# Peptides against a protein of PDB entry 3KDP, part 64

Target 1, 230 residues: chain A of PDB entry 3KDP
Amino acid sequence: PFLIFIIANIPLPLGTVTILCIDLGTDMVPAISLAYEQAESDIMKRQPRNPKTDKLVNEQLISMAYGQIGMIQALGGFFTYFVILAENGFLPIHLLGLRVNWDDRWINDVEDSYGQQWTYEQRKIVEFTCHTPFFVTIVVVQWADLVICKTRRNSVFQQGMKNKILIFGLFEETALAAFLSYCPGMGVALRMYPLKPTWWFCAFPYSLLIFVYDEVRKLIIRRRPGGWVE

## One batch from the design tools (peptide; made by RFdiffusion4, then SolubleMPNN)

Design b2_p14_3_s1 (from b2_p14_3, 11 letters changed)
Fold by OpenDDE base, seed 3:
Structure b2_p14_3_s1 (fold): chain B 230 residues (1-230), chain A 14 residues (1-14)
Amino acid sequence: as target 1 above (230 residues)
Amino acid sequence: SLLEAVLELLEAAL
């Protein structure tokens, strides 16, 4: 989020406090839950890693996590962000380079894509209105991410959803997201304004996309062992 | 408020 904020000079898509809520709140329990996942059926057919040569976090894992899945997650968040701003009169093309004027408290006549002028206060309300939906979008996409992380090769349908701690993690992160989105005072405390319930569904296509993408990837790995996808 | 000051510091640090 911040990289695009800086490079594209767009209004801030996701607040710093909201990011901390993701990193320290919603992600911790789900990540820990993966330690309790059942071993894949073929794990004993694999040789143990060499601790001197084989990293726990290899380049392939980084490429999958940050290069593919992380990009889809980011796209989901930004899609939600752009939709909200477009509904408020700011088309995506108009946001490019707008940050400088957007963040200037002395400029009270920033025009939207339709020529409507926005005061600084009005602009900040719209900006903070984006933070909560972006956050919720990340949480919804993380459901798929957590589920796909259960296995390396086996389908989730083969592995099943037997890990009760993982299921608890999914409920915990969702409950925390709902709390942060709807608890009175969160708008003042965290600059997270209340979310319309419809925005929870904005991320569902991306969550589904991640799930389908990974299931297809795993299917390819199972059918073609030793391929470049592995 | 103290909260606003903490938020500003967090925004400046991140």
Scores: peptide ipSAE 0.016, ipTM 0.526, DockQ to the pose 0.036
Fold by OpenDDE base, seed 2:
Structure b2_p14_3_s1 (fold): chain B 230 residues (1-230), chain A 14 residues (1-14)
Amino acid sequence: as target 1 above (230 residues)
Amino acid sequence: SLLEAVLELLEAAL
């Protein structure tokens, strides 16, 4: 998100405080919960990892985590961001290079895609209106990400949802997301304005996409061990 | 608030 903000010079899609709420709030308990995940049923049948040749963190894991899943998460967030801005008169193409004028408090006549002029205060309201839905989109996508991270090879349906700490983590991150989204004063404290409940559903296709993608990946791994997908 | 001022400074530094 931040890299695109700089490169494209668009209005800030996700505030720094909101990012910290993701990293420290919603991600911490889920990440810890993975340490308590039940070992895959075949783990004891696998040869021990050679510590000299087999890295714990390999290029494939990095590519999957940051290159694939992370990109789908970012796309989900940006989709929500662009929809909200478009509903407020700012089409995606118009946002390119707009940051400089957008963030200038002395410019009160920034035009939208329809020629409507926006004051600095009006623009900041729209910007902060994007932060909460973007955040919620990330949380909803993280549900799928957390669930798929339970295993490397087994389907989630084979592994099951037996990790009570992981289940607790899913509820905790959701409850925290709801708290940050709807608690009075969050708009002032965190620049997170309340969102319409319908915005929670905008992330569901991306969450489903990640889930289906990973289940297909795992299915391929099970059917073709040693393939390029591992 | 101090928080808002810090946030504004952080945003200005970005």
Scores: peptide ipSAE 0.013, ipTM 0.467, DockQ to the pose 0.036
Fold by OpenDDE base, seed 5:
Structure b2_p14_3_s1 (fold): chain B 230 residues (1-230), chain A 14 residues (1-14)
Amino acid sequence: as target 1 above (230 residues)
Amino acid sequence: SLLEAVLELLEAAL
């Protein structure tokens, strides 16, 4: 998010406060819940890792975490951001280079894609209105990410949803996301303005995409052991 | 609030 903000000079898509709410709020309990996950049924049939040749953090893990899943999460958030700004009159092409004028409090006549002028206060309201749905989009995508992290090779359908702490984590992160999104005063305290309930559904295609992608990956690993996908 | 002060400092540093 922040790299695209710098490179494209667009209005800030995800605030620092919302990032902190993800990293310190919504992600902690789900991450801890993975420590309570049951081992995969075939773990004792796998060869042990060679500590001299096999790194714990390898190129495949980095590619999967940052290059694939993390990019799909970012795309989901940016999709939500661009849709909200487009609904408010700012088409994606018009946002390129707009940041300098957008963040200037002395410019009160920034034009949208339709020639409507926006005051600084109006622009900040719409920006902060984008931060909350972006945050919620990440939380909804994290549901799929947490579920796929239950296993390395077996399907989630083979593993099942028996981890009660993980289920609690999913409800906790969702309840926290709803609290941060709808509690009175969050617009002032966290610059997180309330979102329409319909915005929660905008992330569902991306959550489904992550889930399907990982299940296909795991299926390939099961059918072709020792491939480049492992 | 401390959060507002931190946000103002971050906004001033950016």
Scores: peptide ipSAE 0.012, ipTM 0.511, DockQ to the pose 0.035
Fold by OpenDDE base, seed 4:
Structure b2_p14_3_s1 (fold): chain B 230 residues (1-230), chain A 14 residues (1-14)
Amino acid sequence: as target 1 above (230 residues)
Amino acid sequence: SLLEAVLELLEAAL
């Protein structure tokens, strides 16, 4: 998000506070819960990791986490961001290069795609109105990400949802997201303005995409052991 | 609020 903010010079799609809420709030319990996941049924059929050659974090894992799943997550967030701004009169093409004027408090006549003028205060309200739905979009996408992380090779349908700590983590992150989104004063305290409940559904296609993508990947791995997809 | 001040400092640092 922040890289695109700099490169494309668009209004900030995800605030620093919102990033901290993701990294320190919603992701902590789910990440810890993975340590309590049951071993895959085929784990005893796998050769032990060679500690000299096999890194815990390899290029494949980085590519999967940041290059594939992380990109789909970012696309989900940006989709929500662009939809909200478009509903407020700012089409995606019009946002390119707008950051400088958007963030200037002395410019009170920034035009949207329809020629409507926006004051600095109005623009910041719209920006902060984007932060909460972007955050919620990430949380909803993280449901799928957490679920797919339960296994490396087996389908989630084969592994099942037996990890009670993981289930608790999913409820906790959702409850925290709802609290941060709807608790009175969060707009002032965290610049997280309340969102319409309908915005929770904007991420669902992306969560489904992540889930389907990973299940297909795992299916390919199971059918073609030793492929480049492992 | 103290939180707002911390947030402003974080926003200024980023």
Scores: peptide ipSAE 0.016, ipTM 0.555, DockQ to the pose 0.037

Design b2_p14_3_s2 (from b2_p14_3, 14 letters changed)
Fold by OpenDDE base, seed 2:
Structure b2_p14_3_s2 (fold): chain B 230 residues (1-230), chain A 14 residues (1-14)
Amino acid sequence: as target 1 above (230 residues)
Amino acid sequence: LLDLLVELLKELAK
């Protein structure tokens, strides 16, 4: 999110506080829960890793985590961001380069895509209105990400949902997201304004995409052992 | 985390 904020000079899509809530709040319990996941049924049929040649974190894992899944997550967040701004009169093309004027307190006549003028206070309300839905979007796509991380090769349908700690993690991150989104005073304390319930559904297509993508990937790995996808 | 670090660096650069 922040890289696009710099490169495109758009209004801030995700605040520092919301990023901290993701990194330290919603991601912690789910990540720890993966340590308690049941081993894949075929794990003992695989050759042991060569510790000298095979890195624990290989290029394929980096590509999946940051290059593929991370990009889909970012796209989900940005989709929500652009939808909110478009509903408030700011079309995606109009946001390019707008940051300089957007963040200037002395400019109270920033025009939207329809020629409506926005005061600094109004712009900041819209910006902070984007932060909470972006955060919730990340949590919703993290559901799929966590579920796909249960296995490397086997389908989630083969592995099942037996890890009670992972299930608890999914509920915990969702409950935390709801708390941060709807608790009175969060708008003042964390700049996380209340979220319309409809915004929770904006991420669902992306969560489904992540899930389907990884299941297809795993299917390819199972059908073509030793392929470049593994 | 990388986004957070970059944001923190930007805030420190103001």
Scores: peptide ipSAE 0.008, ipTM 0.472, DockQ to the pose 0.023
Fold by OpenDDE base, seed 5:
Structure b2_p14_3_s2 (fold): chain B 230 residues (1-230), chain A 14 residues (1-14)
Amino acid sequence: as target 1 above (230 residues)
Amino acid sequence: LLDLLVELLKELAK
């Protein structure tokens, strides 16, 4: 998010507080729950890792986590961000280079794509209104990310949803996201304004995409063992 | 984590 903020010079899509709520709030219990996941049925049929040649964190894992899944998550968040700003009169093209004027407290006449002028206070309300749905979007795509992390090779349908701690983690992160989004005073304390319930659904296509993408990847690995996709 | 660090640095620079 921050790289695009610098390169495109757009209004801040995700605030520091919302990032902290993700990294320290919603992701902790789900990540811990993976330690309790049952081993895959075929694990003893695989060769053990060679500690001299095979890194625990290899280039393929980094590419999958940051280059593929992480990029889809970021795209989901940015999609929500652009939709909200467009509904408030700011088309995506108009946001390019707008940050300098957007963040200036002394400029109270920033024009939207339709010629409407926005005060600094109005702009900050819209910005913070984007932060909460972006945060919720990340939580929704993390549901898929957590579920796909249950297995390396087998389908989730083969593994099943038997890990009760993981299921608890999914409910916990969702409940925490709802609490942070709708609790009175969060707009002042965390700069997180309440979102319409419809914004929860904006991430669903991306969550489905992550799930389908990983299941297809795992299917390819099962059909072509030792491929570059592994 | 990198985004967090950069945002924190940005807030400290304000």
Scores: peptide ipSAE 0.009, ipTM 0.510, DockQ to the pose 0.024
Fold by OpenDDE base, seed 1:
Structure b2_p14_3_s2 (fold): chain B 230 residues (1-230), chain A 14 residues (1-14)
Amino acid sequence: as target 1 above (230 residues)
Amino acid sequence: LLDLLVELLKELAK
């Protein structure tokens, strides 16, 4: 998200505090829950990793985590961001290069795509109104990420949802996201303004896309062992 | 975490 903020000079889509809430709040319990996942049925049929030749984090894992899933997550967040700003009068094309004027406290007449003037305070309200839905979008796509991380090769439907700690993690991250989004004073304390309940559904297509993509990937791996996807 | 690091680096460069 921040790379696009730099390159495109758009208003800040996700704040530092919000990123910390993701990295330390919503991701921690779910990540720990994976340590309690039951082994895949075929795990003992696989050869042990050779610590001298096999990297723990290989190029395929990096490509999957950052190049594929991470990009889908970023697209989901930016989609939510652009939709909210468009609903407030700022079309995506108009946001390009707007950051300099957007962040200037002395400019109180920044025009939107429809010629409406926005004060600095109004602009910051809409910016922080984007941070919360972006955060919630990340949480919703993380549901899919966590579920797909239950297995490396087997389908989630083969593995099942027997890990109670993972289910608790999904509930905890969702409850934390709701708390941070709707608790009074979070706008002042964390710059996270309340979001409309409808924004929770904005990320669902991307969460489904991640899930379907990984299930298809795993299906390909199962049908074509030793392929480039593995 | 990478985004946080980039953001922190930018804040330090300011």
Scores: peptide ipSAE 0.007, ipTM 0.456, DockQ to the pose 0.022; fails the geometry check
Fold by OpenDDE base, seed 4:
Structure b2_p14_3_s2 (fold): chain B 230 residues (1-230), chain A 14 residues (1-14)
Amino acid sequence: as target 1 above (230 residues)
Amino acid sequence: LLDLLVELLKELAK
């Protein structure tokens, strides 16, 4: 998110507080829950890794986590961001290079795509209105991410949802997201303005895409062991 | 975490 903010000079899509809530709030319990996942049914049929050649974190894992799944998550967040800004009169093309004027408190006549002028306060309301739905979008795509992380090779349908701590983590992160989004005073305390319930659904296509993508990947790995997709 | 650090630096630069 921040890389695109710098490169494209767009209004800030995700605030520091929302990032903190993701990294320390919604991701923590789900990540810990993976330590309690049952072994895959075929794990004992796999050869042990060579500790001299096989890194725990390899280029393939980094590519999968950050280059593939992380990019889909980012796309989901940015989709929500662009939809909200478009609903408020700022088309995606108009946002390019707008950051400098957007963040300037002395400029009170920033025009949207339709020629409407926005004061600094109005712009910040719209920006903070984007932060909460972006955060919720990340939580919704994290549901899929957490579920796909249950296994490396087997389908989630083969593994099942037997990890009670993981299920608890899904409810916890959702409850925390709802609390941060709707609790009175969060707009003042965290600059997280309340979101319409409809914004929760904006991420669902991306969550489904992550799930389907990983299930297809795992299917390919099962059918073609030793492929570059592994 | 990297995004958080960068955003913190950005806030400090304001």
Scores: peptide ipSAE 0.008, ipTM 0.491, DockQ to the pose 0.025

Design b2_p14_3_s3 (from b2_p14_3, 11 letters changed)
Fold by OpenDDE base, seed 4:
Parts: C-alpha cells; sequence; structure tokens
Structure b2_p14_3_s3 (fold): chain B 230 residues (1-230), chain A 14 residues (1-14)
C-alpha cells in the first residue's frame, strides 16, 4: 500500500494505525495458531530438511508469500479502496498525482472526477473512510491465507479444519476487526471510521481467488512432485 | 527486534 502511495502519488490507502492493527492485532493469534497445526499425513514420507543447505526462508517461500499471495491481498485492498473513492466521486485515473493537493490543508477546492470541490476535512474523512474497508479487506483475505498455510502439499479438504486454535484465531481476528470498525470512538482514537457491512463482501472474490490458487498449486505439487512449483 | 524497530518507527511517524 505505502509503495503505491509514493509511486502513484495517490491518497494514502492504508494508514499506519491500521497497519499496526493488522500486524499486532488481527494477524498475531492466527499466526501463533499455525504452530498447533497437525502434521500432514505424508510428513514421514519426506526427507528431513538439511540444516546446512536448506534455508528456512528460501526463494520459493519469498516468491509465494510476497510475490503471489501478498500481491493478491494488495489487489484486494486496492480494489476496495478504488471502489470507495469512486463512490465518493474520485475515479482511479483522477487519483494519480492527487496526493500533493489531497494532503495540503490549505487547498479546500480539490475537484473530484465530476467537478465537485472537496475541503481538506472532507477529503480526510473520505481517506479515513477508506482505511477501515482496506483493513477489513486484508482481514478477509487473511482468512484464506491462514487456511492455505495449514499445509504445504495436502489440500485443506484432506487436512480438514481440526485445529481448534486456528478456528479460534479466525473468530478472534474477525471479532477484533468488527470491534475496531464499529466500536464508538474508533474514528477519533484510531481514525477508523465505520463501514457499511456490505464492504466486507468486497474482499470475498480475492479470498476465494487465494484459496483456489493455492489448492490448484497444491494439486500440481501432488501430481508432479519435484516440479518448479514446489 | 525487527517488529520493535518497525513499531518504534511507526510510533515516531504517528
Amino acid sequence: as target 1 above (230 residues)
Amino acid sequence: SALAAILQALLELL
């Protein structure tokens, strides 16, 4: 989010506070829950990792985490961001280069795509109105990400949802996201303004895409062991 | 340590 904010010079898609809420709030319990996942049924058929040659974090893991899943998550967040701004009169093409004027408190006549003028206060309300749905979008795609992280090769349908701590983590992160989004005073405390419940569904296609993508990847790995996808 | 540094950097930006 922040890289695109700089490169495209667009209004801030996701605030620092919302990033902290993800990293310290919604992602911690789910991440810890993975330590309690049951071993895959084929784990004893795999050779032990060679600690001298096999890195814990390898190029494949980086490619998967940042290059594939992280990009789909970012696309989901940006989709939600662009839809909300478009509903408020700012089409995606009009946002390019707008940051400088958007963040200037002395400019109170920033025009949207329809020629409506926006004060600094109105623009900041819209910006902070985008932060909460972007955050919620990340939480919703994290459901899929957490579920796909349960296994390396087995389908989620083969592994099942037996990890009660992981299930608890999914409910906890969702409840925390709802609390942060709808609790009175969060607009003042965290600059997280309430969102329409319908915005939760904007992330569902991306969550499904992550899930389907990983299940297809795992299917390929199972059918072609030792392929470039592994 | 990295999380603490990021947290500190983010708190300094707030």
Scores: peptide ipSAE 0.013, ipTM 0.404, DockQ to the pose 0.024
Fold by OpenDDE base, seed 3:
Structure b2_p14_3_s3 (fold): chain B 230 residues (1-230), chain A 14 residues (1-14)
Amino acid sequence: as target 1 above (230 residues)
Amino acid sequence: SALAAILQALLELL
């Protein structure tokens, strides 16, 4: 979010406090839950990792996490952001370069894509209105990310959902996201304005895409061991 | 490490 905010010079998609709520709130319990996942059925057929040569975080993991899954998650968040701004009169093309004028308190006549003028206060309300749905979008795509992280090679359908701590993590992150989104005072404390319940569904296509993408990847790995996809 | 990679992947989504 912040890189695109700088590079595209668009209004801030996600607030710093909201980012901290993701990193320290919604992600911790799900990530810890993976330590309790059952071993894959083929794990005993794999040689132990050599701690001197084999990195825990390898280029393949970085490519998957950042280059593939992370990009799909970011696209989901930005999709939600652009939809909200478009519903408020700001089409995506009009947002390019708008940040300088958007953040200027002395400019009270910033035009939207329809020629409506927006005061600084009105613009900041719209900006903060984007933060909560963007955050919720990240949580919804994280459901898929957490589920795909259960296994490296086996399908989720082969592994099953037997990890009770992972299931608890999914409920915890969702409950925390709902709390942060709807608890009175969160708009003042965290700049997280309440979202319409319909905004939770904006991320579902991307969550499904992540899941399908990883299941297809795992299927390819199972059918072609030692391929470039592994 | 998997946690760090997940956290880092999540941080890059940020």
Scores: peptide ipSAE 0.013, ipTM 0.430, DockQ to the pose 0.026; fails the geometry check
Fold by OpenDDE base, seed 2:
Structure b2_p14_3_s3 (fold): chain B 230 residues (1-230), chain A 14 residues (1-14)
Amino acid sequence: as target 1 above (230 residues)
Amino acid sequence: SALAAILQALLELL
Protein backbone atom coordinates (compact mmCIF):
# COMPACT_ATOMS: atom_id res chain seq x y z
CA PRO B 1 0.00 0.00 0.00
CA PHE B 2 2.59 2.60 1.04
CA LEU B 3 4.90 1.83 -1.91
CA ILE B 4 2.05 2.38 -4.39
CA PHE B 5 1.13 5.58 -2.51
CA ILE B 6 4.66 6.87 -3.23
CA ILE B 7 5.19 5.48 -6.75
CA ALA B 8 1.75 6.32 -8.18
CA ASN B 9 1.35 9.52 -6.10
CA ILE B 10 -2.21 8.51 -5.13
CA PRO B 11 -4.09 9.57 -1.96
CA LEU B 12 -3.07 7.48 1.08
CA PRO B 13 -4.95 4.14 0.81
CA LEU B 14 -4.16 2.87 4.32
CA GLY B 15 -3.13 5.03 7.25
CA THR B 16 -0.14 4.31 9.47
CA VAL B 17 -2.45 3.85 12.47
CA THR B 18 -4.54 1.27 10.62
CA ILE B 19 -1.36 -0.62 9.63
CA LEU B 20 -0.35 -0.70 13.30
CA CYS B 21 -3.83 -2.00 14.20
CA ILE B 22 -3.22 -4.90 11.77
CA ASP B 23 0.33 -5.70 12.86
CA LEU B 24 -0.19 -5.32 16.62
CA GLY B 25 -3.92 -6.00 16.88
CA THR B 26 -5.57 -8.36 14.43
CA ASP B 27 -2.53 -10.42 13.34
CA MET B 28 -0.88 -11.14 16.68
CA VAL B 29 -3.26 -13.71 18.20
CA PRO B 30 -3.81 -15.54 14.90
CA ALA B 31 -0.04 -15.75 14.29
CA ILE B 32 0.58 -17.14 17.80
CA SER B 33 -2.23 -19.66 17.28
CA LEU B 34 -0.25 -21.35 14.48
CA ALA B 35 2.28 -22.53 17.07
CA TYR B 36 -0.47 -24.77 18.48
CA GLU B 37 -1.41 -26.35 15.14
CA GLN B 38 -1.23 -30.14 14.89
CA ALA B 39 1.66 -31.61 12.95
CA GLU B 40 0.93 -32.86 9.46
CA SER B 41 0.42 -36.63 9.20
CA ASP B 42 3.61 -37.13 7.13
CA ILE B 43 5.97 -34.94 9.21
CA MET B 44 7.62 -37.95 10.88
CA LYS B 45 8.34 -39.42 7.42
CA ARG B 46 10.36 -36.34 6.42
CA GLN B 47 14.04 -35.95 7.15
CA PRO B 48 14.86 -33.21 9.63
CA ARG B 49 15.98 -30.01 7.95
CA ASN B 50 19.71 -29.40 7.78
CA PRO B 51 20.25 -26.14 9.74
CA LYS B 52 23.33 -25.34 7.61
CA THR B 53 21.67 -25.65 4.19
CA ASP B 54 17.91 -25.43 4.75
CA LYS B 55 16.92 -21.86 5.61
CA LEU B 56 13.77 -21.28 7.68
CA VAL B 57 12.90 -18.49 5.27
CA ASN B 58 13.76 -19.58 1.75
CA GLU B 59 13.02 -18.03 -1.64
CA GLN B 60 9.95 -20.26 -2.03
CA LEU B 61 8.47 -19.01 1.25
CA ILE B 62 9.19 -15.38 0.31
CA SER B 63 7.63 -15.95 -3.12
CA MET B 64 4.54 -17.54 -1.54
CA ALA B 65 4.10 -15.03 1.28
CA TYR B 66 4.96 -11.75 -0.48
CA GLY B 67 4.84 -12.58 -4.18
CA GLN B 68 1.56 -14.53 -4.22
CA ILE B 69 -0.62 -14.28 -1.10
CA GLY B 70 0.53 -10.78 -0.16
CA MET B 71 -0.21 -9.56 -3.69
CA ILE B 72 -3.75 -11.01 -3.58
CA GLN B 73 -4.29 -9.32 -0.20
CA ALA B 74 -3.03 -6.01 -1.56
CA LEU B 75 -5.28 -6.34 -4.63
CA GLY B 76 -8.28 -6.90 -2.34
CA GLY B 77 -7.47 -3.79 -0.33
CA PHE B 78 -6.87 -1.65 -3.40
CA PHE B 79 -10.07 -2.92 -5.00
CA THR B 80 -12.03 -1.68 -1.98
CA TYR B 81 -10.09 1.61 -2.00
CA PHE B 82 -10.73 2.30 -5.68
CA VAL B 83 -14.43 1.39 -5.38
CA ILE B 84 -14.91 3.87 -2.52
CA LEU B 85 -13.05 6.65 -4.31
CA ALA B 86 -14.98 5.99 -7.53
CA GLU B 87 -18.27 6.17 -5.60
CA ASN B 88 -17.09 9.58 -4.37
CA GLY B 89 -16.26 10.79 -7.90
CA PHE B 90 -12.54 9.86 -8.15
CA LEU B 91 -11.87 7.26 -10.85
CA PRO B 92 -8.60 5.24 -10.56
CA ILE B 93 -6.92 6.96 -13.54
CA HIS B 94 -7.66 10.39 -12.04
CA LEU B 95 -5.90 9.42 -8.78
CA LEU B 96 -2.50 9.04 -10.50
CA GLY B 97 -0.31 11.98 -9.51
CA LEU B 98 -3.15 13.57 -7.47
CA ARG B 99 -1.41 13.18 -4.06
CA VAL B 100 0.49 16.47 -4.17
CA ASN B 101 -2.66 18.53 -4.70
CA TRP B 102 -4.71 16.19 -2.49
CA ASP B 103 -2.48 16.75 0.54
CA ASP B 104 -2.10 20.53 0.02
CA ARG B 105 -4.37 22.25 2.53
CA TRP B 106 -4.24 25.51 0.54
CA ILE B 107 -5.78 23.92 -2.59
CA ASN B 108 -9.55 23.81 -2.08
CA ASP B 109 -10.60 23.30 -5.70
CA VAL B 110 -9.24 19.82 -6.53
CA GLU B 111 -11.51 18.45 -9.23
CA ASP B 112 -12.85 14.91 -9.31
CA SER B 113 -13.40 12.89 -12.49
CA TYR B 114 -16.73 14.69 -13.02
CA GLY B 115 -15.47 18.27 -12.53
CA GLN B 116 -16.76 18.60 -8.95
CA GLN B 117 -14.43 20.67 -6.78
CA TRP B 118 -13.37 19.28 -3.41
CA THR B 119 -12.09 21.24 -0.43
CA TYR B 120 -9.16 19.95 1.62
CA GLU B 121 -11.52 18.93 4.44
CA GLN B 122 -13.83 17.02 2.09
CA ARG B 123 -10.85 15.18 0.55
CA LYS B 124 -9.53 14.16 3.97
CA ILE B 125 -12.96 12.81 4.96
CA VAL B 126 -12.95 10.66 1.80
CA GLU B 127 -9.36 9.51 2.45
CA PHE B 128 -10.18 8.46 6.02
CA THR B 129 -13.40 6.82 4.79
CA CYS B 130 -11.15 4.51 2.71
CA HIS B 131 -8.92 3.44 5.62
CA THR B 132 -11.48 1.41 7.60
CA PRO B 133 -12.81 -0.61 4.63
CA PHE B 134 -9.23 -1.28 3.47
CA PHE B 135 -8.37 -2.48 6.99
CA VAL B 136 -11.48 -4.70 7.16
CA THR B 137 -10.66 -6.10 3.72
CA ILE B 138 -7.22 -7.12 4.99
CA VAL B 139 -8.78 -8.82 8.05
CA VAL B 140 -11.23 -10.75 5.87
CA VAL B 141 -8.47 -11.99 3.52
CA GLN B 142 -6.37 -12.89 6.58
CA TRP B 143 -9.06 -15.42 7.56
CA ALA B 144 -8.13 -17.40 4.47
CA ASP B 145 -4.40 -16.74 4.93
CA LEU B 146 -4.47 -18.04 8.51
CA VAL B 147 -6.39 -21.16 7.49
CA ILE B 148 -4.02 -21.96 4.60
CA CYS B 149 -0.97 -21.49 6.86
CA LYS B 150 -2.10 -24.46 9.00
CA THR B 151 -0.41 -26.91 6.65
CA ARG B 152 2.26 -27.12 3.94
CA ARG B 153 0.98 -30.21 2.09
CA ASN B 154 -2.24 -31.46 3.66
CA SER B 155 -5.57 -29.98 2.61
CA VAL B 156 -7.45 -28.02 5.25
CA PHE B 157 -10.14 -30.68 4.84
CA GLN B 158 -7.60 -33.38 5.74
CA GLN B 159 -6.11 -31.40 8.63
CA GLY B 160 -9.46 -30.16 9.93
CA MET B 161 -10.21 -27.23 12.24
CA LYS B 162 -9.11 -28.89 15.50
CA ASN B 163 -6.91 -26.01 16.72
CA LYS B 164 -9.22 -24.22 19.18
CA ILE B 165 -6.69 -21.40 19.64
CA LEU B 166 -6.75 -20.69 15.90
CA ILE B 167 -10.57 -20.65 15.93
CA PHE B 168 -10.41 -18.26 18.87
CA GLY B 169 -7.92 -16.10 16.93
CA LEU B 170 -10.34 -15.84 13.97
CA PHE B 171 -13.11 -14.67 16.29
CA GLU B 172 -10.79 -12.31 18.17
CA GLU B 173 -9.44 -10.59 15.04
CA THR B 174 -12.99 -10.25 13.68
CA ALA B 175 -14.31 -8.84 16.96
CA LEU B 176 -11.36 -6.44 17.17
CA ALA B 177 -11.93 -5.33 13.57
CA ALA B 178 -15.61 -4.71 14.34
CA PHE B 179 -14.70 -2.83 17.53
CA LEU B 180 -12.17 -0.59 15.75
CA SER B 181 -14.63 0.02 12.90
CA TYR B 182 -17.79 0.79 14.90
CA CYS B 183 -16.84 1.89 18.43
CA PRO B 184 -17.76 5.55 19.05
CA GLY B 185 -14.72 7.83 19.02
CA MET B 186 -12.56 5.64 16.71
CA GLY B 187 -12.95 8.25 13.96
CA VAL B 188 -11.26 10.81 16.21
CA ALA B 189 -8.80 8.51 17.96
CA LEU B 190 -7.64 6.36 15.02
CA ARG B 191 -9.14 8.14 11.97
CA MET B 192 -11.20 4.98 11.41
CA TYR B 193 -14.66 6.01 10.27
CA PRO B 194 -17.56 3.53 10.45
CA LEU B 195 -18.21 1.49 7.30
CA LYS B 196 -21.42 0.10 5.89
CA PRO B 197 -21.75 -3.62 6.72
CA THR B 198 -21.94 -4.37 2.98
CA TRP B 199 -18.25 -3.42 2.60
CA TRP B 200 -17.23 -6.56 4.51
CA PHE B 201 -18.39 -8.63 1.54
CA CYS B 202 -16.06 -6.87 -0.93
CA ALA B 203 -13.16 -8.98 0.39
CA PHE B 204 -14.92 -12.38 0.20
CA PRO B 205 -13.97 -13.13 -3.44
CA TYR B 206 -10.31 -12.51 -2.56
CA SER B 207 -10.49 -14.72 0.53
CA LEU B 208 -12.02 -17.47 -1.58
CA LEU B 209 -9.33 -16.94 -4.24
CA ILE B 210 -6.55 -17.31 -1.64
CA PHE B 211 -8.14 -20.46 -0.25
CA VAL B 212 -8.72 -22.10 -3.64
CA TYR B 213 -5.25 -21.13 -4.86
CA ASP B 214 -3.55 -22.70 -1.86
CA GLU B 215 -5.67 -25.87 -1.96
CA VAL B 216 -4.74 -26.30 -5.64
CA ARG B 217 -1.07 -25.68 -4.76
CA LYS B 218 -1.22 -28.31 -2.00
CA LEU B 219 -2.96 -30.73 -4.35
CA ILE B 220 -0.11 -30.32 -6.87
CA ILE B 221 2.49 -30.88 -4.11
CA ARG B 222 0.72 -34.09 -3.02
CA ARG B 223 0.53 -35.41 -6.58
CA ARG B 224 4.06 -34.38 -7.59
CA PRO B 225 6.37 -34.45 -4.54
CA GLY B 226 9.72 -32.70 -5.05
CA GLY B 227 8.38 -30.22 -7.60
CA TRP B 228 9.28 -26.51 -7.80
CA VAL B 229 6.00 -25.73 -5.93
CA GLU B 230 7.40 -27.09 -2.63
CA SER A 1 -19.46 2.38 -15.20
CA ALA A 2 -17.15 3.00 -12.23
CA LEU A 3 -16.94 -0.72 -11.44
CA ALA A 4 -16.16 -1.45 -15.09
CA ALA A 5 -13.40 1.18 -15.08
CA ILE A 6 -11.91 -0.33 -11.91
CA LEU A 7 -12.06 -3.83 -13.37
CA GLN A 8 -10.41 -2.55 -16.53
CA ALA A 9 -7.69 -0.77 -14.56
CA LEU A 10 -7.07 -3.95 -12.55
CA LEU A 11 -6.88 -5.97 -15.76
CA GLU A 12 -4.38 -3.48 -17.18
CA LEU A 13 -2.25 -3.90 -14.05
CA LEU A 14 -2.19 -7.65 -14.47
Scores: peptide ipSAE 0.005, ipTM 0.337, DockQ to the pose 0.024
Fold by OpenDDE base, seed 1:
Structure b2_p14_3_s3 (fold): chain B 230 residues (1-230), chain A 14 residues (1-14)
Amino acid sequence: as target 1 above (230 residues)
Amino acid sequence: SALAAILQALLELL
C-alpha cells in the first residue's frame, strides 16, 4: 500500500493505525492458532530439516508469502480502495498524482472525476472511509491465508477444520474487525469510519482466489514432488 | 481486556 501511495502519488490507501490493527490486532491470535494445528498425515515420512543447510525462511517461502499471496492480498485491498473512491467520484486514473493537492489543507477546490469540488475535510473523510474497508479486506483475505497455512502439502479438505483455536482466531479477527469498523468513536479515536456491509464482499473474490490458488499449488506438489512449485 | 489494551496502545501511538 505505502509503496503505491508514493510511486503513484495517490491518496493514502491504508493508514498507519489500521496497519497496526492488522499486525497487532487481527494477525496475532490466528498466527498463534497454527501452533495448535494437527500434524499432516505424512509428516513422519519427511526427513527432518537440516538446520545447517535448510533455512527456515527460504526463497520459495518468501516468493509464496510476499510474491504471490501478499500480492493478491494487496490487490484485494487496492480493489476495495478504488471501488470506494470511484463511488465517491474519484476514478482510478484521476487519483494518479492527486496526493499533493489531496493532502494540502489550503486547497479546498480539488475536483473529482465529475467536476465536483471537495474541501480538505471532505477529502480526509473519504480517505479515512477507505482505510477501514481496506483493513477489512485484509482481514477477509487473511481468512483464506490462515486456512491455507494449516498444511504444506495436504489439501485443507484432507486435513479438515478440527483446530478449535484456529476457528476461534477466525471469529476473533472478524469480531475485532467489526468492532473497529462499527464501534462509536472509532472515527475519532482511530480514524476508522464505518463501512457499508456490502464492502465486506469486495474481498471475497480475492479470498477465494487465494484459497483456490493454494489448493491448486498443493495439488501440483502432491502430483509432482520436488517441482519448482514446492 | 486485550482488545482494550491494544486500542489503548494504538491510541498512545497516535
Scores: peptide ipSAE 0.012, ipTM 0.398, DockQ to the pose 0.044

